Peptides against a protein of PDB entry 4U39. Designs and how they scored, part 107

Target 1, 302 residues: chain A of PDB entry 4U39
Amino acid sequence: SIKVIGVGGGGNNAVNRMIENEVQGVEYIAVNTDAQALNLSKAEVKMQIGAKLTRGLGAGANPEVGKKAAEESKEQIEEALKGADMVFVTAGMGGGTGTGAAPVIAQIAKDLGALTVGVVTRPFTFEGRKRQLQAAGGISAMKEAVDTLIVIPNDRILEIVDKNTPMLEAFREADNVLRQGVQGISDLIATPGLINLDFADVKTIMSNKGSALMGIGIATGENRAAEAAKKAISSPLLEAAIDGAQGVLMNITGGTNLSLYEVQEAADIVASASDQDVNMIFGSVINENLKDEIVVTVIATG

## One batch from the design tools (peptide; made by RFdiffusion4, then SolubleMPNN)

Design b2_p19_1_s3 (from b2_p19_1, 11 letters changed)
Fold by OpenDDE base, seed 5:
Formats: structure tokens, sequence, C-alpha cells
Structure b2_p19_1_s3 (fold): chain B 302 residues (1-302), chain A 19 residues (1-19)
């Protein structure tokens, strides 16, 4: 089974966004130290961590409280994650609960033998230096606790949205990018397409790879596959070129009119931009909600 | 043109670029 665990406010917002977008084939778990915030989760499984430590009042933006809360609730986390083949740990880094608890939860998932993938955000620069420093510590701890860590630099989201985008919409876009990162992988396993991957194939690319970067491209029209692929490999979310990555995972998602030719064209573009010696796998997904759009997601590992 | 290896799997087809 595939489990997605949202940790803290940002992680739970991302999980809510995944549920709202009907991401299939995954079980959702919401984790928080704030009982009131947790009650707003759409996840089937809701877990309050650190009930003794925090009394449900949250972590007070302190990552150490988030860490201790997860440690207090270790057995409950183990029970909730038990039997997962794959665990996505999603969080907004820089906060209290997400930053502190996500690495602990990831380690628990990994110790249970699940393929553990972190999908996390770095805070926007406008959230201040304290959040950036806390995020850096949380990301470092996540890197040690996961098989693959996808880090989304929120400041790069500002390059893909209008300059006049309200702060609230920038956060919603960060939640959407977290969704895209999880869905871009989970759909390869859980959702049939023209080219199917099994869990073993994904595990081969993502196991013990450390940090990863994600690029996304969306396009429509006659050259939509090529355009989406080009946008994915040139995505502002890619802080580095995909050239030099040890592994590349690619998802090509389209509507019912997605052709094998379009899949091949997109794959050829990404493969041509990747290192000669890269281990690249790609799958296709059919999403009936996509009309004329193709979405290409590229995850560069290593 | 990049050479892709196509492998039939139990669940369908896998396309890969190998080193």
Amino acid sequence: as target 1 above (302 residues)
Amino acid sequence: KVKLDWIETENGYLAIKKP
C-alpha cells in the first residue's frame, strides 16, 4: 500500500489539496500537534502527536517540540504506517510540527521497511530568516531519514506565478506543487497508463538516492508533449539541470487522447537532456480530467 | 534519437534509459 502522511500545517494543507484533487490509490494520514488544526483535515486517519507534551495546543513554531511530539507518539505512528510499501512524508519546512516531526515520522517509515519519500517545501524568503534556518535543519534531518527527499524551493514558485499574486495564493501554489510531487510518483504505481511501472521499478530509482529535484511542465496543442517535456526540464523548480542526475523518474500524464507517440516524444526530450549514463524510467498516466493538457513531471535523483 | 529499452512487465511496459 501507498500512504501519504501530512505533517503539521503545511503538510496537512497539501494532503487536503491531494484529497480535493482526487489523488487515487493512496491512504491519507494527517499528523499535527494542534488538535484544532487537525480537525480541519480531510484525511481519513487523523493523529494528534505529543498530546502530553503540547496538550493539543501546537508546537509554538519550535521544531524541537515537533520532534519530541513525534517521539512521544512513536508507537501510534508505527501502527498507522504498518504495512505500507511506500510512504510519502509531506511537510512545509520552517514550522514547528512539520520541521521537527517529519524527520522522525520518515525514520519510522524507513525502519518499517517502506520506501520513504519526503516531499517538502523550503519557506519563502519573506517568511523570515528564522523559518529558513529551521527549514535547513529539518531538511538536513529529513535527508538522513528518507530514501529520496524532494525539496521544493518556494521562492521559485514566485517565478511561475504572477508578481501580483497574493501571499495566500503563493501558499496555495506551494500546496499544489507538493500535491504534484506526490501525485507524479504515486500515479506511476497506482494509476494505469500507456506505459506502466511497478513498485519495484520505482523503488530501484528512488531507494537511497538522497536529495531530488522536481520539474513540472504543462502544455496543450499539437506539440503539447514536446512542450510539456521542455517546460519540465527547464522548470524554475529545478535548482539545477537534470544533467548529472544519477536517476530520472518521469511521469507523462494526459487525457484519454494521450498517444504512445506523444509519450515517446516527451521521453526522448527528457532522456536527451539527461546524462548519458542516467538510469531513467518513465511511465504514463491517463487522467480523464485532463482534456487537451499533458502534464510532465520529472524527478531527478542523486 | 535516444535509444530506449522497452521491457514487458507483468503490469504492462517499462521504458528505460540504461547506462
Scores: peptide ipSAE 0.099, ipTM 0.652, DockQ to the pose 0.417
Fold by OpenDDE base, seed 2:
Structure b2_p19_1_s3 (fold): chain B 302 residues (1-302), chain A 19 residues (1-19)
Amino acid sequence: as target 1 above (302 residues)
Amino acid sequence: KVKLDWIETENGYLAIKKP
């Protein structure tokens, strides 16, 4: 089974976005120290952590409180994650609960023998230096606790959105990018396509790889496959070129009109931009909601 | 190291491999 665990406010907003977008084949778990915020989760499983420590009042933007809250609730987290083959741990780094609890939860998943993937954001620069420093510590702890850690630099989202985009919409886009990171992997396993991957293929590319970067490209029209692939390998979310990656996982998602030629064209573009010795796997997914759109997701590991 | 040129498009960025 695949489980997605949202940790703290940002992680739970991302999980809500995944549920709203009908991401299939995954079980959703919402974790928070704030009981009022947790009640707004759409997840089937809702877990308050650190009930004794915080009394449901949240972590007060202190990562050490988030860590201790997850440690207090370890047995409950273990029970909720039990039997998972794969666990996605999603959080916004820089806060109290997400920054402190996500590494503890990831370690619990890894100790249970699940393929453990972190999908986390760095805070925007406008959230202040304290959040950036807290996020750096949380990301370091996540790297040790996961098989693969996808880090989304929120400041790069501001390069994709209009300059006049309200702060609230920038956070919604961060939640959407977290959704795309989880869905881009989970769909390869859970959703039939023209080219299916098994869990063993994904496990080979993602096991013990450490940090990963994600690129996303969306396009329509006659050259949509080539354009989407080019946008993905050139995504502002890629803090580095994919040419140095040891592994590449690619998802090509299209509507019912997606052709094998378009899948091959997209794969050839990503392969040509990658290292000659790269371990590349690619899958295709059919999503009837995309109509004439193609979405290419690239995850570069190593 | 393949240097990519990043081209801003209306709908994102294009990475072009530098010759």
Scores: peptide ipSAE 0.000, ipTM 0.245, DockQ to the pose 0.035
Fold by OpenDDE base, seed 4:
Structure b2_p19_1_s3 (fold): chain B 302 residues (1-302), chain A 19 residues (1-19)
Amino acid sequence: as target 1 above (302 residues)
Amino acid sequence: KVKLDWIETENGYLAIKKP
């Protein structure tokens, strides 16, 4: 089974976005120290952590409180994650709960033998230096606790959106990018396409790889596959060129009109931009909601 | 409003969505 665990406010917003977009084949778990925020989760499983420590009042933006809250609730986290083959741990880094609890939860998932993938955001620069420093510590702890850590730099989302984009919309876009990171992987396993991957294929690319970067491209029209692939490899979310990656996982998602030719064209573009010795795996997914759109997601590991 | 069943566990609360 695939489990997605959203940790703290940002992680729970991402999980809500996944549920709203009907991401299939995954179980959703919401984790928070704030009981009121947790009540707003759409997840079927909701876990309040650190009930004794926090009394449901949240972590006060302190990562040490988030950490201790997850440690207090270790057995509950183990029970909720039990039997998962794969666990996605999603969080917004820089806060209290997400930054502190996500590494503990990830370690629990890894210790249970699940393929553990972190999908986390760096805070926006405007959230201030304290959040960035907390996020750096949380990201470092996540790297030790996961098989692969996808880090989404929120400042790069501001390069994709209009400069006049309201702050609330920038956070919604961060939640959407977190969704795309999880869905881009989970759909390869859980959703039928023209080229299906098994869990063993994904495990080969993602097991013990450390940090990863994600690129996303969306296009329509006659050259949509090529355009989407080019956008993915040139994505502002890729802080480094894809040619330095040791592994590449690619998802080509389209509507019912997605052709094998389009899948191959997109894969060839990504392969041509990658190192010759790269371990590249690609899959295709059919999503009826995309109609004429193609979405290419690239995850570069190493 | 999603009605949650809060199950007290030894180490906290599990809130399960009521069908």
Scores: peptide ipSAE 0.050, ipTM 0.565, DockQ to the pose 0.014
Fold by OpenDDE base, seed 3:
Structure b2_p19_1_s3 (fold): chain B 302 residues (1-302), chain A 19 residues (1-19)
Amino acid sequence: as target 1 above (302 residues)
Amino acid sequence: KVKLDWIETENGYLAIKKP
């Protein structure tokens, strides 16, 4: 089974976005120290952590409280994650709960033998230096606790959205990029497409790889596959070129008109931009909600 | 042009760069 665990406010917002976008084949767990915020989760499984420590009042933007809250609730987290083959841990780094609890939860998932993938955001620079420093500590702790850690630099989202995008919409886009990171991987396993991957293939690329980068490209028209692939490999979300990656996981998602030729064309472009010795796997997903669009998601590992 | 070897697996395709 695949479980997605949203940790804290940002993680729960991402999980809500996944549910709203009908991401299939995954079980959703919402974790928070704030009981009121947790009640707003759309997840079937809602877990309040650190009830004794926080009394449901949240972590007060303190990562140490988030950490201790997850430690307090370890047995409950273990029970909720038990039997998962794969666990996505999603969080917005820089806060109290997400930053502190996500590494603990990830370690619990890994200790249970699940392929543990972190999909986390780095805060926007405008959220202030304190959040950025807290996020850096949380990201460091996540790297030790996961098989693969996808870090989404929120400041790079500002390069892909309109310059006039309101701050609230920038946060919504961060939640959407978290969704895309989880869905881009989970769909390869859980959603039938033209080319399906098994869990073993994904595990080969993602197991014990440490940091990963994600690129996304979307395009329409006659050259949509090639354009989407080019956008993915040149995505502002890629803090480095993919040519240094040891592994590449590629998702090519399209509508019912997605052709095998388009899939191959996109894969050839990504492979051409990758290292010669790269282990590249790709899957194809059919999303009926995509009309003429192709979405290419690239996860570069190693 | 990087030439990929497409290896058919039981569950899909693996693209390996040809040396």
Scores: peptide ipSAE 0.042, ipTM 0.472, DockQ to the pose 0.249

Design b2_p19_1_s4 (from b2_p19_1, 10 letters changed)
Fold by OpenDDE base, seed 4:
Structure b2_p19_1_s4 (fold): chain B 302 residues (1-302), chain A 19 residues (1-19)
Amino acid sequence: as target 1 above (302 residues)
Amino acid sequence: SVQLDWVETERGYFAIKKP
């Protein structure tokens, strides 16, 4: 089974976005120290952590409170994650709960023997230096606790949105990018497509790889596959060139009109941009909601 | 052009980049 655990406000917003976009084949778990915020989750499983420590009032933007809250609730987290083959831990780094609890939850998942993938955001620069410093500590702790850590730099999201985009929409886009990171992997395993990967293939690429970067490309029209692939490998979310990656996981998602030729064309572009010795795995997914769009997601590990 | 080897699995095809 695949479990997605959203940790804190940002993680829970991402999980809500996943549910709203009907991401299939995964179990959703919402974790928070704030009981009121947790009640707004659309997840089937809702877990309040650190009830004794916080009394449901949240972590007060303190990562140490988030950490202790997860430690207090360790047995409940273990029970919720038990039997998972794969666990996605999603969080917005820089806050109290997400930053502190996500590494603890990730370690619990890893200790249970699940393939543990972190999908987290760095805060926007405008959220201030304190959040950036807290995020750096949380990311470091996550890197030790996961098999693969996908880090999404929110400042790079601002490069792909209009400069006049309201702050609320920028956060929604961050939630959407988190969704795309989880879905880009989970669909390869859980969603029938033209090319399905087994869990063993994904495990080979993602086990003990450390940090990863994600690129996304979306296109329509006659050259949509090539354009989507080119956008993915040149994505502002890729802080480094894909050619330095030891592993590449690629998802090519299209509507019912997605052709094998388009899949091959997109795969060839990404493969050509990657190192010759890279371990590359790709899958294709059919999503009826995309109609004429192709979405290429690239995850570069190593 | 990078030559991809297509491997047939029970669940479909995957391509491996030839070294």
Scores: peptide ipSAE 0.024, ipTM 0.485, DockQ to the pose 0.363; fails the geometry check
Fold by OpenDDE base, seed 3:
Structure b2_p19_1_s4 (fold): chain B 302 residues (1-302), chain A 19 residues (1-19)
Amino acid sequence: as target 1 above (302 residues)
Amino acid sequence: SVQLDWVETERGYFAIKKP
């Protein structure tokens, strides 16, 4: 089974976005120290952590409280994660609960033998230096606790949205990018497509790889596959070029009109931009909610 | 105050169910 665990405010917002977009084949778990915020989760499973420590009032933007809250609730987290083959841990770094609890939860998942993937955001620069410093500490702790850590720099989201985008919409886009990171991987396993991958293929690319980067490209029209692939490999979310990656995981998602030719064209573009010795795996997903769009997601590991 | 109770689920793990 695949489990997605949203940790703290940002992680829970991302999980809500996944549920609203009908991401299939995964079980959702919402974790928070704030009981009121947790009540707003759409997840089937809701876990309050650190009930004794916080009394449900949240972590007060302190990562040490988030960490201790997860440690207090370790047994309950183990029970909720038991039997998972794969666990996604999603969080917004820089806060109290997400920054402190996500590494603890990730380590619990890894110790249970699940393929553990972190999908986290760095805060926007405008959220202030304190949040950036807290996020850096949380990211460092996540790297030790996961098989693969996808880090999304929120400041790079500002390069793909209009300059006049309201702050609230920038946060919604960050939640959407977290959704895309989880869905881009989970759909390869859980959703039928033209080219299906198994869990063993994904595990080969993601097991004990450390940091990963994600690129996303979306396009329409006659050359949509090529354009989406080119956008993915040149995505602002890729802080480094794909050349030099030890592994590449690629998802090509389209509507019912997605052709095998388009899948091959997109895969060839990404392969040509990668090293000759790269372990590249690609899958194709059919999403009936996509009309004329192709979405290419690239995850570079190593 | 939201009272969250841990309940055993059919899946064999504890979850907080809203009443």
Scores: peptide ipSAE 0.026, ipTM 0.424, DockQ to the pose 0.014
Fold by OpenDDE base, seed 5:
Structure b2_p19_1_s4 (fold): chain B 302 residues (1-302), chain A 19 residues (1-19)
Amino acid sequence: as target 1 above (302 residues)
Amino acid sequence: SVQLDWVETERGYFAIKKP
């Protein structure tokens, strides 16, 4: 089974976005220290952590409170994660609960033997230096606790949105990118497509790889596959070229008109942009909602 | 063009490039 755990406000917003976008084949768990915020989760499983410590009032933007809250609730987290083959831990880094609890939850997942993937955001620069510093600490702790950590630099989202985009919409886009990171992997395993992956192959690419980068490309039209692939490998979310990655996971998602040729074309572009010795895995997914769009997601590991 | 290994599985196909 695949489980997605949203941790804290940002993680739970991302989980809500995943549920709203009907990400299939995963179980959703919402974790928070704030009981009121947790009640707004759309997840089937809702877990309040640190009830004794916080009394449901949240972590007060303190990562140490988030950490201790997860530690207090360790047994409950273990129970919720039991039997998962794969666990996604999603959070917005820089806050209290997400920053502190996500590494603890990830470690619990890893200790249970699940393939543990972190999908987290760095805060926007405008959120202030304190959040950036807290995020850096949380990301460092996540790297030790996961098999693969996808880090989304929120400031790079500003390069793909209009300069006049309101702050609220920028956060919504960050939640959407978190969704895309989880879905881009989970769909390869859980959703039938033209080209499916074995979980064992995904595990080979993602196990003990540390930091990962994600690129996304979307295109329409006759050359949509090639354009989407080119956009993915040149995505602003890729803080580095895919050249030098030890592993690459690629998802090609399209509508019912997605052809094998388009999948091959997209895969060839990404493969050509990658090192010769890279271990690359390519999967495809059919999403009827995309109609004429192709979405290419590239995850570079190592 | 990069040569990809296409593997048939019970669930369908997957493509892989290995070192």
Scores: peptide ipSAE 0.027, ipTM 0.524, DockQ to the pose 0.500
Fold by OpenDDE base, seed 1:
Structure b2_p19_1_s4 (fold): chain B 302 residues (1-302), chain A 19 residues (1-19)
Amino acid sequence: as target 1 above (302 residues)
Amino acid sequence: SVQLDWVETERGYFAIKKP
């Protein structure tokens, strides 16, 4: 089984976005210290952590409170994650609950023997230096607790969106990128396509790989596969070139008209941009909602 | 255990698993 656990406000917003976009084949768990915020989750499983410590009032933007809250609720987290083959831990780093609790939850998942993947955001620079410093500490702790950590630099989202984009829309886009990171992997396992991967394939690429970067490309038209692939490998979300990655996981998602030729074309482009000794796996997913769009997601590890 | 057929290309290893 695949479980997605959203931790704190940002993680829960991402989980809500995943549910709204009908990401299939996963169980959703919402975790928060704030009981009121947790009630707004669309997840089937909702878990309040640190009830004694916080009394449901949240972590007060303090990662140490988030950490202690997860430690207080360890047995409940273990029970919720038990039997998972794969666990996605998603959070917005820089806050109290997400930053502090996500590493603890990730470690619990890893200790249970699940392939543990972190999908987290760095805060925008405008959220202030304190959040950036807290995020750095949380990311460092996540690296030790996961098999692979996908870090999404929110500042790079500003390069994809219009300069006049309202702050609220920038946060929504961050939630969407978190969704894309989880879905880009989970669909390869859970959703049948032209080329299916199994969990063992994904585990080979993602187990004990440390930090990862994600690129996304979307295109339409006659050359949509090639354009989407080129956009993915040149994505602003890739803080480094795909050149130098030891592992590449690629998802080619299209509508019912996605051809094997388009999948091959996209794969060849990503392969050509990767190192000669790269371990690359790719899968194809059919999403009827994309119609004429192709979405290419690339995860570079190592 | 699904055997990944790793195809060595000049630019890396591709695993294509057919269903």
Scores: peptide ipSAE 0.023, ipTM 0.399, DockQ to the pose 0.102

Design b2_p19_2_s1 (from b2_p19_2, 8 letters changed)
Fold by OpenDDE base, seed 5:
Structure b2_p19_2_s1 (fold): chain B 302 residues (1-302), chain A 19 residues (1-19)
Amino acid sequence: as target 1 above (302 residues)
Amino acid sequence: MIKVLLVGTKDEVLAALRA
């Protein structure tokens, strides 16, 4: 089974966004130290951690409280993650609960033998230096606790949204990018295809790879597949080019009019931008809610 | 070797391949 665990406010917002977008084939778990915030989760499984430590009042923006809350609730986390083949740990870094508890939860998933993928955000620079420093510590702890860590630099979201985008919409876009990172991988595994993905192939690309890069491209029109693929490999979300990546996960999502030619054209562009000996997993997904849009998601590892 | 995995539902992928 695939489990998505949202940790703290940002992680739970991302999980809510995944549920609202009907991301299929995954089980959702919401984790928080704040009982009131947790009640607003759309996840089927809601877990309050650190009930003795925090009394349900949250972590007070302190990562050490988030860490201790997850440690207090270790057995409960283990039981909730038991039997997962893959665990996505999603969080907004820089807060209390997400920053402190996400690495502990990731380590628990990894110790249970699940393929453990972190999908986390760096705070915006405008959230202040304290959040940035807390996020850096949480990201460092996540790197040790996961097989693959996708870090979304929120400041790069400001390059892909309108300059007049309200701060609240910039946070919603960060939640959407977290969704796209999880969904781009989970759809490749959870959706039964003509050719079933061997989970061993996913493990080969994602196990013990450390940091991964994510690019997203969206396009419409006659050259939409090529344009979306080019946008994905040159995405502002990529902190580096994918040319040195030894592993690539590519998802192309389109409407019912997605052609095999468009699929092949996009795959050829991403493969040509990757290492010559790249291990590429490519998947195509049909989403009837996409009219003329193609979405290409690229995850580069190694 | 690029493994092209058509991971839509069988019916969706077959519909897309026929379109």
Scores: peptide ipSAE 0.045, ipTM 0.650, DockQ to the pose 0.113
Fold by OpenDDE base, seed 1:
Parts: sequence; structure tokens; C-alpha cells
Structure b2_p19_2_s1 (fold): chain B 302 residues (1-302), chain A 19 residues (1-19)
Amino acid sequence: as target 1 above (302 residues)
Amino acid sequence: MIKVLLVGTKDEVLAALRA
């Protein structure tokens, strides 16, 4: 089974966005120290952590409170994650609960023998130096606790959106990028394809790989597949080129008019930008809600 | 509904696309 656990406010917002976009084949768990915020989750499983420590009032933007809250609730977290083959831990780093609890939850998942993938954001520079420093500590702790850690630099989202984009929309886009990272992987595993993917191949690409990079490309028009693929491999979200990656996960999502030729063209572009000895997993997804858009997601590991 | 059409390794997918 695949479980997605949203940790704290940012993680729970991302989980809500995943549920709203009908990401299939995964179980959703919402974790928070704030009981009022947790009640707003759309997840089937809602877990309040650190009830004795925080009394449901949240972590007060303190990562040490978030950490201790997860430690207090360890047995409850273990029971919720039990039997998972894969666990996605999603959080916005820089806050109290997400930053402190996500590494603890990730370690619990890993200790249970699940393939543990972190999908987290760095705060925007405008959120201030304190959040950046807290996020750096949380990301460092996540690296030790996960098999693969996708870190989304929120400041790079500002390069792909209009400069006049309201702050609230920039946060919504960060939640959407978190969704795309989780969905880009989960769709490859949870949905049957024409070619069966062995979960062992996913483990080979993602186990003990440390930090991973994610690129996203979206395009429309006649060359939309090629354009989306080119945008994905040159995405501002990529802190480096994918040519040195030991593993690549690629997802191509299009509408009902997605052609085999478009899929091939996009796959060839990403494959040509990758190392010759790269372990590549490819998936193609039809989303009826996509009209003329193609979305290419590339995750580079190693 | 989201449907995965093809899932596999690079070589398997490329082979399937060329067949």
C-alpha cells in the first residue's frame, strides 16, 4: 500500500490539494499539532500529535515542539503507517510541526520497512531568515530519515509564475508542486500500465538516494509534448541538470488526445538529456480534465 | 479518471513505443 502523510499546515494543504485532484491509489493521513487546523483536513485519517505537550494549540512555530509531539505520538504513527510499502512524507519546512515532526514520522516509516520519500518545500525568502534556518535544520534531519528527499525551492516557483502573482497564489502553487511530486511517483506505482512496473525497480531507483531534484514542464499547441519535456529538463525547480542523475522517474500526463507519438517525443527528449546508464522509469497518464495541456514531471535521483 | 497507459523502464517503454 502507498500512504501519503501530510505533516503540519503546509503538508496538510498539499494533501488537501491531492485529494481535490483525485490522486488515486493512495491513503491520505493528515498529521498536525493544531487540532483546529487538523479538523479542516480532507484526509480520511486525521492524527493529532503531541496532545499532552501542545493541548491541541499547535507547535508555536518551534520545530523542537513538533519533534517532541511526534515522539509523544510514536505508537499512533506506527499503527497508522503499518503495512505501507511506500510512504510519502510531505511538509512545508520552516514551521513548527512540519519541520520538527516530518523527520520523526519519516524515520518511523523507514523503521517499519517502507520506502520512505520526503516531498518538502523550502520557505520563500520573504518568509524571513528564521524560517529559512528552521527549514535547513528540518531538511538536514529529513535527509537522514528518508530514502529519497525531494526539496522544492519555493523561490524558484516565483520564476515560473507571473511577477504580479499574489502571495496567496504563490503558496497555492507550492502546494500544487508538492502534489505534482507525489502524484508523479504514485501514479507510476498505483495505476496499472500496459507494462507492469515492479516495485523492486522503484526501490532500486529511490532507496538510499538522498536528495532528488524535480522538474515540471507544461505546454499546449502542436509541439506541446516536446515543449513540455524541454521545460521539465530545464525547469527552474531543478537546482542542477539531470545529466548526472543515476535514476530518473518521468511522468507524461495529457488529455484524451495524447498521442503515442507525443509520448515518444517527450520520452526521447528526457532520455537524451539523461545519462546513458540511467535507470529510468517512465509513465504516461491520461487525465480527462486536461484539455490541450501536456504536463511532464521529471524526478532525478542520485 | 486518471489512467496510466504505459509504465515501465526506459528500454521497455521505448521498445513498446517502437513496436
Scores: peptide ipSAE 0.027, ipTM 0.679, DockQ to the pose 0.455
Fold by OpenDDE base, seed 4:
Structure b2_p19_2_s1 (fold): chain B 302 residues (1-302), chain A 19 residues (1-19)
Amino acid sequence: as target 1 above (302 residues)
Amino acid sequence: MIKVLLVGTKDEVLAALRA
């Protein structure tokens, strides 16, 4: 089974966005120290952590409280993650609960033998230096606790949205990018295709790979597949080119009008931008909600 | 509803796209 665990406010917002976008074949778990915020989760499984420590009042933006809250609730986390083949741990770094609890939860998943993937955000620079420093500590702890860590720099999201985008919409876009990172991988595994992916191949590409980079491209029109693929491999979310990656996961998602030609064109662009000896997992997905849009997600690891 | 058309290795996908 695949489990997606959202940790703290940002992680829970991302999980809500996944549920709203009908991401299939995964179990959703919401984790928070704030009981009121947790009640707003759409996840089937809702877990309040650190009930004794916090009394449901949250972590007070302190990562040490988030960490201790997850440690207090270890047995509950173990039971919720039990039997997962893969666990996505999603969080906004820089806060209390997400920053502190996500590494503990990731380690629990890894110790249970699940393929553990972190998908986390760095805070925007405008959230201030304290948030950045807390996020750096959380990201460092996540690297040790996961098989693969995707870090989304929120400041790079500002390069893909309009400059006049309200702050609230910039946070919603961060939640959407977290969704795209999880969905881009989960759709390759959770849904049967014409060619079924062996989970062993996913383990080979993602196990003990450390940091991964994610690129996203979206386009419409006649050249939408090529444009989306080019945008993905040159995405502002990529901190480096994908040409040195040992593994690449590619997802092309389109509406019901997605053609095999468009799939081939996008695959050729990404394959040409990658190393010749790269271990590539490719998938094409139909999402009826995309209409005329194509979304290409590239995850580079190793 | 999400439907996966093709999922596999590069070689498997390329083989399927050529068939």
Scores: peptide ipSAE 0.051, ipTM 0.718, DockQ to the pose 0.444
Fold by OpenDDE base, seed 3:
Structure b2_p19_2_s1 (fold): chain B 302 residues (1-302), chain A 19 residues (1-19)
Amino acid sequence: as target 1 above (302 residues)
Amino acid sequence: MIKVLLVGTKDEVLAALRA
């Protein structure tokens, strides 16, 4: 089974966005130290951590409180993760609960033998230096606790959106990018196709790979597949080129009019931008809601 | 090795291959 755990406010917002976009074949778990915020989760499983420590009042933007809250609730986390083959841990780094608890939850998942993938954000520069410093410590702890860590630099989202984008919409876009990171992988595994992905192939690409890069491209029109693929490999979310990656996961998602030619054209562009010896998993997904839009997601590991 | 996986319902993938 695949489990997605949203940790703290940002992680729970991302999980809500996944549920709203009907991401299938995954179990959702919301984790928080704030009981009021946790009640707003759409997840089937809601877990309050550190109830003795925090009394449900949250972590006060202190990562050490988030860490201790997860440690207090270790047995509850273990029971919620039981039987998972894969665990996604999603959080906004820089806060109290997400920054402190996400590495502890990730380590518990890994110790249970699940393939553990972190999908986390760096805070925007406008959130201030304290959040950036807290995020750096949380990301360092996540890197040691996961098999693969995708870090989304929120400041790079500002290169994709309009300059006049309201602060609330910038956070919604960060939640959407977290959704795309999880869904881009989970759809390849959880959705039955004509050719099913062996979970062993996913383990080969993602186990003990450390930091991964993520690129996203979206396009419409006659050359939409090629344009989406080119946007994905040149995405502002990529902190480096994918040409040195040992593993690549590519997802192309389109409407019912997605052609085999478009799929091949997009795959050829991403493969040509990758190392010659790259282990590449390519999947195509049909989503009736996309109509004329194509979304290409590239995750580079190693 | 590039594995091309068509992920979706059998009917969706068959529809996409026929388009």
Scores: peptide ipSAE 0.036, ipTM 0.629, DockQ to the pose 0.102

